# Ledger of designs, part 20: peptides against a protein of PDB entry 5HOI

Target 1, 351 residues: chain A of PDB entry 5HOI
Amino acid sequence: FRYMPFSPAGTPFGFTDRRYLTMNEVGYVSTVKNSEQYSITVSFFDVGRFREYHFEDLFGYDLCFLNEKGTLFGQSKTGQIQYRPHDSIHSNWTKIIPLQAGERITSVAATPVRVIVGTSLGYFRSFNQFGVPFAVEKTSPIVALTAQNYRVFSVHYSQFHGLSYSLSELGTSSKRYYKRECPLPMSLPNINSDMKKDANLDYYNFNPMGIKSLFFSSYGDPCIFGSDNTLLLLSKWRSPEESKWLPILDSNMEIWKMSGGKETTDIHVWPLALAYDTLNCILVKGKHIWPEFPLPLPSEMEIRMPVFVKSKLLEENKAILNKKNEIGADTEAEEGEEDKEIQIPVSMAAE

## One batch from the design tools (peptide; aimed at target 1 I255 I267 E300)

Design b1_p13_2 (made by RFdiffusion4)
Pose (drawn by RFdiffusion4):
Structure b1_p13_2 (pose): chain A 322 residues (1-190, 198-318, 341-351), chain P 13 residues (1-13)
Amino acid sequence: FRYMPFSPAGTPFGFTDRRYLTMNEVGYVSTVKNSEQYSITVSFFDVGRFREYHFEDLFGYDLCFLNEKGTLFGQSKTGQIQYRPHDSIHSNWTKIIPLQAGERITSVAATPVRVIVGTSLGYFRSFNQFGVPFAVEKTSPIVALTAQNYRVFSVHYSQFHGLSYSLSELGTSSKRYYKRECPLPMSLPNDANLDYYNFNPMGIKSLFFSSYGDPCIFGSDNTLLLLSKWRSPEESKWLPILDSNMEIWKMSGGKETTDIHVWPLALAYDTLNCILVKGKHIWPEFPLPLPSEMEIRMPVFVKSKLLEENKEIQIPVSMAAE
Amino acid sequence: SKLYEEVQKLLEE
C-alpha cells in the first residue's frame, strides 16, 4: 500500500495546474504549477484581520496546515518544512526532517505553540512554534494529523488493525495519551472521482478539532463523526452527527442530486462551516465559493416518511422534536 | 433558511 500526502480539505490537481493544499475556517491555501516551480497563495476569509499574500515555492510543497497565527508547509519527499507566521513580526523558519529509505511525510499540523510532522514509518516529530524539537517518537504509520493548542488528533494505518486513532496532549512536561490507537469506525471508500481517491485513498476529506475541543473527522461517506467522552477511555463513542447527503436532499426538495457536494472546513458548536461544490467532481474548484453553514442534524430522518408528509422538504413536528 | 437559498441557487444553475 502507498501512503499519500494528506492535508485537511486538500484537493487534487486533476486536469489542471492548480489545487488546494489545505482549507479550513481560517482561509485556504492554493498552489499553481509555474513552469518548473510552484506559486503558493495563502488566503483568508476574515479579510479584515489578515492580508492575503503569495510567494514562490522552489521545493514543491504538497503538505500544508493552517491556523490563526501561521501557516505550515511541508514536502512529502525531501522532508523540508517551513512555518510562515501571518504577522511580519515573527520570522519564518525552515527545517529538514530526516527521512529513511521510502519514508514519506504523510501529514503535518501546527498550532500557535506546537508543530507536528508525521511520517509513513510512524515517526512523530514535534516542535515549538519556532522549530525547537521536543522529542522524537515512534508510533504506528501516521496518515492524518490535526492539532489544537496542545492536543493532537492522529490517524494511523497498518495492515492489521486497519484505521486507528490516537488522542494525546503535548503538555509542557511530557506527552500524555488520552486514547492510544483505538478503533476509528470511519467508512472507507468502496468512476468520475477516481482522481480524488488516488490523491486521498482513505477518503478522509478533512479532520479537525471542534470549536469546543472535540475530535471530528469527515470521511468519504460524507458523514460528520464526532468523538464523544474521549476523556473517559471506557466511554469513548464516535457519534454520527450530520448526514450532509440527507441535508442537501432535504433542502433540494427531496430530489436526488449528483452535482451538489459538501467540503468540510470546521465545526463551530452546532454548525459545519463548509464549501458547497456544484459540479461533476466532489472537490471545490477555482474560484473558491463563499463558505456555507450547515446545521448538524442527528441521522434520524427517513426519506420515505418525509415524502409522505410533504404530500424545501417539510418535516413533521412530531419527528422534528424527536 | 440561508442554506436553503444557497441550495436553490445551485439548483438553478

Design b1_p13_2_s1 (made by RFdiffusion4, then SolubleMPNN; from b1_p13_2, 8 letters changed)
Fold by OpenDDE base, seed 4:
Structure b1_p13_2_s1 (fold): chain B 351 residues (1-351), chain A 13 residues (1-13)
Amino acid sequence: as target 1 above (351 residues)
Amino acid sequence: SSLAKRIQELLAS
């Protein structure tokens, strides 16, 4: 088994000199190979909010994470990382992560407040947005990372135990685990079935875990999209005993339905983000399961979750809070209420 | 839906 660098929704080069390093709801990062150099472009979907920028990459960055404040780059073999704020107010910084012999950076994540580096030996390194280190923790081998605010969703791989996940919060002084190396019920790519198509072999060589992307939903729920094209959402993660992975979208089934039951073997969903009750994604037409250039416009795919209850309950709770504020009831909204998981009534979890 | 239209467009291409 070979640990490969993972970035959310990153694409292989295939037969081209260009690929996406990462993409999400904010934008997409592309790299073009020019001899021994690379040209990186950071592009945004909201062109009014952000300005596209490019730079020459002499290091061959193969890891990337894009957020609303900046882009984190990493080189899996050398251990070099670079953070580039989108705004010119903040300086770029570069750091070398010390790697052991044969250790690779397998994933990087960045939020406006944290930078996370995961390695093939299971070193979990945390930094602030300025590259000041907090801690180094030894975990099971990390294969993927994503982060939102202070929260980190990590995917681990063991040859003996398969995929596991952790959900943690990176405070100033300590790391809290909500989930620590719990089993991840995601199917691995089936080499024998999927490898019949050369395009699938190329993708497998690029991403042997088949994790197309992972992200936090707009509600802060960990999401993962595997090779089976099923979107999994971690529900009730604050309640250790109640926490479960929900298959909230079979994207192949949804494409099939929307086709009118036609053959859709050349139409693929490429996941970007989960916003409320919609999967933001790229619809890909062709032999490759990943988007080529130019990047198609994102599409929204509605999820059939009981999220209708969560969104309605959020709207109802916001409406109740707004009414309470209008009535001058000094309910000190303890800062701890925003972090309460909205309890979905049990009745709708069974349909 | 806009998505269904886009899928039909992709199937016709």
Scores: peptide ipSAE 0.397, ipTM 0.930, DockQ to the pose 0.543
OpenDDE base, seeds 1, 2, 3, 5: peptide ipSAE 0.394, 0.396, 0.395, 0.397; ipTM 0.929, 0.930, 0.929, 0.928

Design b1_p13_2_s2 (made by RFdiffusion4, then SolubleMPNN; from b1_p13_2, 6 letters changed)
Fold by OpenDDE base, seed 5:
Structure b1_p13_2_s2 (fold): chain B 351 residues (1-351), chain A 13 residues (1-13)
Amino acid sequence: as target 1 above (351 residues)
Amino acid sequence: SSFAKRVQELLEE
């Protein structure tokens, strides 16, 4: 087993000189090999809100995290990180993360208020958005990170225990755990079945955990999309005893249904984000399970949220609306369309 | 859906 640098929805070089370092709902970061250096481009889906920018990378950044305020870069071997705000008002900053012999940065995450670095030895390092350190914690080896505001979703790997996850909140004075190294019921890549295609071996060598992406939903729920092309959502995480992973989408099954039951072995979903009940994704056609260049336009896949999640989201939205109405904002009540009974397929109703 | 249409378009290419 080898710890590889992970970035959300990052792609391998394959046989090309270019790859995506990361992509999400905000945009995509690409890198191109230019002899001994790299050229990095930060591109955005909302071209009216953001301006594309590029720079020369002499360090060979292999880690990236994009948010609405900036891009975090990292070099897994040297420990160098760089934060680049999208605006020209805030300055770029660079820092070297101290690494032990054989230690690698395995993942980085950034929000407008926090920077997080995870390592192959399980060092969890937290910073503010200006690179001022808060704390260093020792955890199980970190293989993936994502963050939203003050919340961090971390995935850990142990050779003895497999995959685990943590959900934490990084306050100013302390770290709070909602979940701490709990079992993650995600399927690992099956080397024997999936390696029949050379393209799957190339992807496995790039990402041995098969985590295509992880993100927080628009509602702040941790989401993970594995090699099995199933989207898992962590529900009820505020209640430790009630918290569970929900398989909210089998993307292979949904593509198969939409094809009319045809073979769809060359059509792939590449996850970007979950916004409400829609998976923002790239539809990929071809031998590679990842998007090539140029990047296709994002597609929105509607997710039939389990009724218990939808009802809770509707209650939370009603509570937010009621609080807005108490604050005297004349928001015109758009008449929400009627309660169409979502027929739950009988196969999911077995508990 | 727009998504289902895009899947069909990709199946015809």
Scores: peptide ipSAE 0.411, ipTM 0.922, DockQ to the pose 0.631
OpenDDE base, seeds 1, 2, 3, 4: peptide ipSAE 0.407, 0.410, 0.407, 0.410; ipTM 0.921, 0.922, 0.921, 0.921; seed 3 fails the geometry check

Design b1_p13_2_s3 (made by RFdiffusion4, then SolubleMPNN; from b1_p13_2, 6 letters changed)
Fold by OpenDDE base, seed 1:
Structure b1_p13_2_s3 (fold): chain B 351 residues (1-351), chain A 13 residues (1-13)
Amino acid sequence: as target 1 above (351 residues)
Amino acid sequence: SSLAERIAKLLAE
């Protein structure tokens, strides 16, 4: 297994000279290879709040994290990181993360208050937004990071134990764990089935974990979107005993439904963020499961929490039963057994 | 929905 640099919703170069380093609800960061250099552009969806900017990258940044205040860049092999505020008020800063022989930065994350660096040896390095170090912790090998405010969602990989996750809060004086290296119930890409398509091989070589993105929801819940195109949300993470992953959206199923049951094998969801009850995403058509250039406009997919759908179906079925009982009040109360499996009406499976 | 229309457009391309 090879640890690859991960950035949320980052795309491979493929056969092109350009790729997205990262994208989310704020915007997208692109890099173009120009001989020995790269040109990086930081673009925003809200052009009224932010001004697009570009710079020459002499280091070949392969890690990126975008937030509302700035962009963090990293070079996985050299250990160089750079933070660039979007405003001109705050200065850019650069530093080198010390790496051991064979160690790589595998992921970086930045919030307005924290910078996090994760490595292939499991070094978790925390900084403030000015690059002042807080701590170095040794964990299992880190494969992905995201952060919101003071919270960090980290994904770890062990050859023996597979995927795990941690959820932590980086206070001023201490790190608190809500979850520490707990099993992550995400399916890994199946090399044997998916590698029959060259496009899937290119993506697998870029991202062996198949984690298209990970983010915090607008409510501050950890979310992960894997190669199975299912959005998982960590529910009740404040209560360790009650914490569970919820499959809140099967994006393939949702596209299939929205198509009227047509073949949709060439339509792909590329996740950006979860805002309230909607997945912000890019709809991609073609052989590649990732967006190309130019970037399509974001789309919103409504999440259907299975629990809420079941409760709503129960309420609707109760309302339908109550309406039937109000209309049929004169005929004998047969004590029909309560255990009737809630048949999902075939019509609601097609809408 | 706007999403269904976008998907329908993508399917027609």
Scores: peptide ipSAE 0.321, ipTM 0.905, DockQ to the pose 0.590
OpenDDE base, seeds 2, 3, 4, 5: peptide ipSAE 0.321, 0.316, 0.320, 0.308; ipTM 0.905, 0.902, 0.905, 0.902; seed 2 fails the geometry check

Design b1_p13_2_s4 (made by RFdiffusion4, then SolubleMPNN; from b1_p13_2, 5 letters changed)
Fold by OpenDDE base, seed 3:
Structure b1_p13_2_s4 (fold): chain B 351 residues (1-351), chain A 13 residues (1-13)
Amino acid sequence: as target 1 above (351 residues)
Amino acid sequence: SSLAERIKKLLEE
């Protein structure tokens, strides 16, 4: 096993000179190799809200995280990170993360209020949006990070214990754990079965954990999309004893159903984000499981949320609406249709 | 659904 740089929904170069560094609901970041340099482009799905921009990368950034306020870049080997706000009002900043011999930055994440760096030695480094450090914590080796507001979802790997996850909140004065290095019940890529196809070997060499993406849902629930193309959502994470991973979408099964039961071995879901009850994703046609260039338009795939998750989401939405009403914001309450029969995934109904 | 139509179209390509 090798610790590789991970970015959410990042793609390999393969045999090309270009790849996606990251993509999500906000947009996509691409890099093109030009001689010894790279040209990075930050593109957005909402072209009315954001303007595409590009720059020359002299460092060979191999880590990226995109949010609504800026883009974080990282170089896994040198420890260099750069934050680029989308708005010209805020300055770009660059920092070198001190790395030990053989240490790599394995993942980076950024929110409008936090920057997080994780390493192959399990150094968890937190900063504010201006690159001012808060803390350094030693954890198990970090293989993936995502963040939303003050919350961080981290995936860890140990050769002895396999995959684990943490869910933490980075306050101003302290880090709170909701989950700390708990077992992650995600399937790892099966080298022996899947590697018979060259395209799968290229992806495995790029991402040996098979984590296509991880993100927070619109409701702030941690989500992970593995090599098995199953979307896992961490439910009830505020209650340590009630917390569980829910397989809320088997994307292969949904593609198969929507095809009318045809062979769909050349159609792949590439995950971007989870908004409400829809997986925002790219549908990929071809040999490669990842999107090529140009990027296809995103698609929305309905998820089969368990009744108990939908009820909690409705309660959280009512609580958000009530808080908005207490603040004197006239938000017209559209009476959303309550009673849509929740089909439980067939895999959960067979136990 | 629009998604099912897109998937069917992608299978014909």
Scores: peptide ipSAE 0.399, ipTM 0.921, DockQ to the pose 0.557
OpenDDE base, seeds 1, 2, 4, 5: peptide ipSAE 0.399, 0.399, 0.395, 0.397; ipTM 0.921, 0.923, 0.919, 0.920

Design b1_p13_3 (made by RFdiffusion4)
Pose (drawn by RFdiffusion4):
Structure b1_p13_3 (pose): chain A 322 residues (1-190, 198-318, 341-351), chain P 13 residues (1-13)
Amino acid sequence: FRYMPFSPAGTPFGFTDRRYLTMNEVGYVSTVKNSEQYSITVSFFDVGRFREYHFEDLFGYDLCFLNEKGTLFGQSKTGQIQYRPHDSIHSNWTKIIPLQAGERITSVAATPVRVIVGTSLGYFRSFNQFGVPFAVEKTSPIVALTAQNYRVFSVHYSQFHGLSYSLSELGTSSKRYYKRECPLPMSLPNDANLDYYNFNPMGIKSLFFSSYGDPCIFGSDNTLLLLSKWRSPEESKWLPILDSNMEIWKMSGGKETTDIHVWPLALAYDTLNCILVKGKHIWPEFPLPLPSEMEIRMPVFVKSKLLEENKEIQIPVSMAAE
Amino acid sequence: SVPASEAVEEMLE
């Protein structure tokens, strides 16, 4: 099996010279093939706070993670990473991650206080926001990483367990695991979207902590999974809290559509900030549309019963209250 | 940001 470079909400090149590296509630990072180099553009949705800028990529970064304080870039092959703070007060710094034979950097993540690099051999290298290393750790092969403040949500893969996840906190003292390689019941992919599933074999469209600090993941099944009771290991549950396919179906008047798709950015309490993509492909294009907000709904709505009540989709009060 | 319902209605027009 070949591990692929993962970034949250990243898009493939397809038949173009440009794609999105990473995408969330803060903004979007795109890269354009420029003859022999690349042109990276860092954009923001709150235009008032941060200024959109661009720079020339002489290395071919294919890994990226965006937070409110800076942008982290990474190269899956050479192992070079660069952290660019949004403000000009703080300097950019660059490090090169040691990679063994065939070892690839599969995912990177950054917070205002931590920088995380994961490799295909299971190396977990962590730094502060300035590049000072804390500890190098060996874990299962990492395929996806996201972090919030001091906490890290890592998704692992092997030939035995399949997909597993770890939830840990990088405290000032030492590293503490909340959950260590527990089952991750995310649906795996089972065509026009072939380009995407070569770029992202797991179908992990994005994963992120919620605005209130709960781990979330958005697989190819277009269902938002939230980790409940992660503080008590014996009570941990993955809860499906939004069937985005059902919502588009309800908002479209019960019509099956093959051109409307959801691209996850982040979860804010009960609202999924996303990009509504219109077209044959399931990933967003250029220019990037304005973010949309989709309220989370428990998957308790049946299509056949909703069609009877309407004879936008009107929902029976008895069912809506449930 | 815009409500998803309104954006979906505009796509269907």

Design b1_p13_3_s1 (made by RFdiffusion4, then SolubleMPNN; from b1_p13_3, 7 letters changed)
Fold by OpenDDE base, seed 5:
Structure b1_p13_3_s1 (fold): chain B 351 residues (1-351), chain A 13 residues (1-13)
Amino acid sequence: as target 1 above (351 residues)
Amino acid sequence: MVDAKEAIQELLS
């Protein structure tokens, strides 16, 4: 097994000179091969809020994480990382992560307040947004990272135990675990069944875990989208005994339904983010399961959240509304969201 | 953003 650099929704080069390093709800980062160099472009979906920028990459960055404040780049082999704020007021910074012989940076994540580096030997390195180190922790080998605010969702791989996950909070004084190396019930790519198409083999060689993306939802729940095209959401993670993974979307089934039951074997979902009850994604038509160039417009796919997630979100929203009302903000919230009866999908009724 | 159902119908046309 070879640890490969992972970035959320990153694409392979394939037969081209260009790929996406990462993409999410904020935007997309592309890289183009120019002889021995690369040209990186950071593009945004909200062109009114952000200005596209580019730079020459002499290092061959193969890791990327985009947030609302900046872009983190990494080179998996050399250990070089660079943070580039979107705002020109803040300075770029570069750091070399010390790597052992054969160690690779496997994933990087950045929030407005934290930078995280994970490695193939399971070194978890945390920094502030200015690249000041907090700690180094030894975990199981890290294969993927995402972060929101102070929270980190990490995916680990062991040849003996398969996939596991951790959910942690990086406070000022200490790291808190909500979950620590718990089993992750995600299907790995099946080499024998799925590799019948050359395009699937190219993607497997790029991403052996088949994790297309991982992110936090708008509600702060960890989400992962695997090779089976199922969106998993970690529910009730604040209560370790109640925490469970929910299959909140089978994207192949939803594409099939939305087509009216037509053949959709050449239509693929490429996940960006989960905003409320909507999966932001790129719909891809073709041989490759990933978006090519130019990037298609993002699509919104409604998810039928399980009733238990909707009820908790309604309770959390009611608690937020009640707190706003106690603070005396006279914002006339229009009452008009009718209780639409949540039809439970028939596939969940088979227990 | 585009509705996924509309986008799928367009991709199938």
Scores: peptide ipSAE 0.522, ipTM 0.946, DockQ to the pose 0.662
OpenDDE base, seeds 1, 2, 3, 4: peptide ipSAE 0.519, 0.520, 0.516, 0.522; ipTM 0.946, 0.946, 0.945, 0.947

Design b1_p13_3_s2 (made by RFdiffusion4, then SolubleMPNN; from b1_p13_3, 6 letters changed)
Fold by OpenDDE base, seed 2:
Structure b1_p13_3_s2 (fold): chain B 351 residues (1-351), chain A 13 residues (1-13)
Amino acid sequence: as target 1 above (351 residues)
Amino acid sequence: SVPAKEKIKELLK
């Protein structure tokens, strides 16, 4: 096993001079090899909200994280990171992360308020959006990161324990754990069955964990999409004893159903984000399980799982709150109630 | 965005 640089929905070069460094619901970042240099393009799905931009990369950035405010780049070997705001009002900044001998940056994440760097030795480094450091923590080796606001979803790998995950909140003064290095029930790529096809070997060499992407849902739930093409969602993560991974979508099964039961072995889902009850993804046809160039338009795949119950429960809870406000109960709505996890009734979680 | 069902029907043509 080798620790490889991971970025959400990043693609390998394959036999080409170009790849996607990352993609999500905001957009996609591509890099093209130009002799000893790279040309990076940051593209957006909402062309009315964002303007595409490009720059020359002299460092060979192999890590990327895109958010609504900027793009974080990283170089896994040198430890260089760069943050580029999408708006020209804010300055770009560059920093070198100190790495030990043989240490690699394995993943980076950025929110409008936090920058996170994870390494192959398990150094978890946190910064603000301006690159001011908060803390360094030693964890199990980090293989993937994503973040939303102050929350960080980290995936760890140990040769002894396999995959684990953490869910943490990066406050101003402290890191809170909701989950700390708990077992992650994701299937690893099966080298013997899947590697009979050269294209699968190339992808495995690029991403040996088979994590196609990880993100937070629109409801703030950690999601991961593995090599088995199953979308896992972490439910009830605020309640440590009740927290569970839900297999909310078998994408191979859904493609098969949507085809009318045809052979669909050449149709692949490339995950971008989970918005409400809909997986935003790229649907690709071909030998490669990842999107090529040009990038197809995103597709929306409806999830039939209990996430549909969350939208209804949110509407019902809003309707209950509005009714309480009409009844003139001067219960000071403490500002803390908005972050209460919507409890899905057990009856609706089984359908 | 395009509904996945429509995109799959397009890809199967």
Scores: peptide ipSAE 0.620, ipTM 0.966, DockQ to the pose 0.588
OpenDDE base, seeds 1, 3, 4, 5: peptide ipSAE 0.620, 0.619, 0.620, 0.619; ipTM 0.965, 0.965, 0.966, 0.965

Design b1_p13_3_s3 (made by RFdiffusion4, then SolubleMPNN; from b1_p13_3, 5 letters changed)
Fold by OpenDDE base, seed 5:
Structure b1_p13_3_s3 (fold): chain B 351 residues (1-351), chain A 13 residues (1-13)
Amino acid sequence: as target 1 above (351 residues)
Amino acid sequence: SVPASEKIKELLS
């Protein structure tokens, strides 16, 4: 087994000179081979809010994370990382992560307030948005990272224990764990069944964990999309004893239903983000399970599971709050209520 | 964005 560099929704080169380093709801980052160099382009879906930019990459960045404020790049072998703000007002910064012999950066993540680097030896390195280090922690080997605000979702791999996950918050003074190296019930790629097609072998060599993407939902729930094309959402993560993974979408089944029961073996979902009750994704047709160039427009796939119940409960709670405010009840708005976990009624969890 | 149901119909046409 080799630890490969992972980026959310990153694609292999295949037989081409170009690939996507990462993509999400904000945009997509592409790289093109130019002899001994690479040309990187950072593109956005909201062309009114952001301007596309490009630069020459002399280092061969193979790790990327895109957020609303900037792009983090990394080189898995050299340990070089670069943060590029989208706004030209803020300066780019570069740093070298010290790596041991044979150690690789396996994943990077960036929020407007944090930069995270994970390695094949399980070094978890945290920084602020300016590259000032906070801490180095030793964990199980990290294979994937994502982050939202101060929260980090990390996926770990052990040859003995398989996949695990952690959910942590990187405060100013300390790291808090909500979940620490708990079992992750995600299916790994089946080499014997799935590798009968050369395109699946190329993807497996690029990403042996089969994690197409991982992200936080719009509600701040950790999500992961594996090789089985099932979207898993971590529910009740604030309550350690009640926390569970929910299979909120079987994308193969949804494609089959939407086709009217036709053969859809050449139609693939490439996940971008979970916004409310919709999976934002790229739908692709062909031999490759990943999008090629040019990138198709994103598609919205509705999910029927608990996230829609959360939206309804949020709307109902807002409607109750608005009615209380109209009745002139001095409900002191405790500033802490936005982070309260919405309890799904047991009756709605059974449908 | 496009509804996935519409995009799937397009891809199957």
Scores: peptide ipSAE 0.605, ipTM 0.964, DockQ to the pose 0.587
OpenDDE base, seeds 1, 2, 3, 4: peptide ipSAE 0.600, 0.600, 0.602, 0.601; ipTM 0.963, 0.964, 0.964, 0.964

Design b1_p13_3_s4 (made by RFdiffusion4, then SolubleMPNN; from b1_p13_3, 4 letters changed)
Fold by OpenDDE base, seed 4:
Structure b1_p13_3_s4 (fold): chain B 351 residues (1-351), chain A 13 residues (1-13)
Amino acid sequence: as target 1 above (351 residues)
Amino acid sequence: SVPASEAIKELLS
């Protein structure tokens, strides 16, 4: 097994000179190999809010995390990281993460307030947005990171225990765990079945965990999308005993339904984000399960959240709206139709 | 963004 650099929705080069380093709801970061150099482009879906920019990468950044304020880059082998604000107000900064012999940065995450670096030895390094270090913690080997505000969702791998996850909050003085190295019930890629297709082998070599992406939902629930094309959402994570992973979307089944029951073996979901009850994704047609160039327009796939998740989400949304109204922000209350009976996915009704 | 149902129809056309 090799720890590979992971970035949310990152794509392999395959047989091309270009790939996506990362993509999410904000945009997409591409890199093009030019001899010994790389040209990186940071592109945005909201072209009115952000200006696309590019730069020459002499380091060969293989890790990336995009947020609304900037882009974090990392080089898995050298330990170099760079943060580039999207605005010109804040300066770019670069630093080297000290790595032990054979250690790799496996994932990086950035929010407007935190930078997180995870390694193959399980070093969890936290910084502020200016690269000032807070702490170094030793965990199980980190294979993936995402973050929203002060919260971090980390995926860990042990050869003995498989996948685990942590959910933590990075305060100024301390890290709080909501979940600490709990079992992650995500299926790993099946080497024997999937490797019959060269494209699947290339993807497996790029991403041995099969984690296409992980993100926080708009409600701040951890989400993960594995090689089985199932979207898992961590429900009730504030209540340690009640916390559970919910298979909120089988994307293969939804594609099949939307096709009218046609063969859809060449149509793939590439996950970007979960906004409310919609999976933002790229629909990919072809042999590769990942988007090529140019990037297709994002698609919205409705998710059938279980009623008890919807009610909690509606309560959280009402609480957010009430808090915005107290601050005097005219948020048009889209009265989302409360009464749409979200059918429990048939897969959950069969138990 | 486009509804996935429309995008799938277009991809299958």
Scores: peptide ipSAE 0.467, ipTM 0.940, DockQ to the pose 0.666
OpenDDE base, seeds 1, 2, 3, 5: peptide ipSAE 0.467, 0.466, 0.467, 0.467; ipTM 0.941, 0.941, 0.940, 0.941

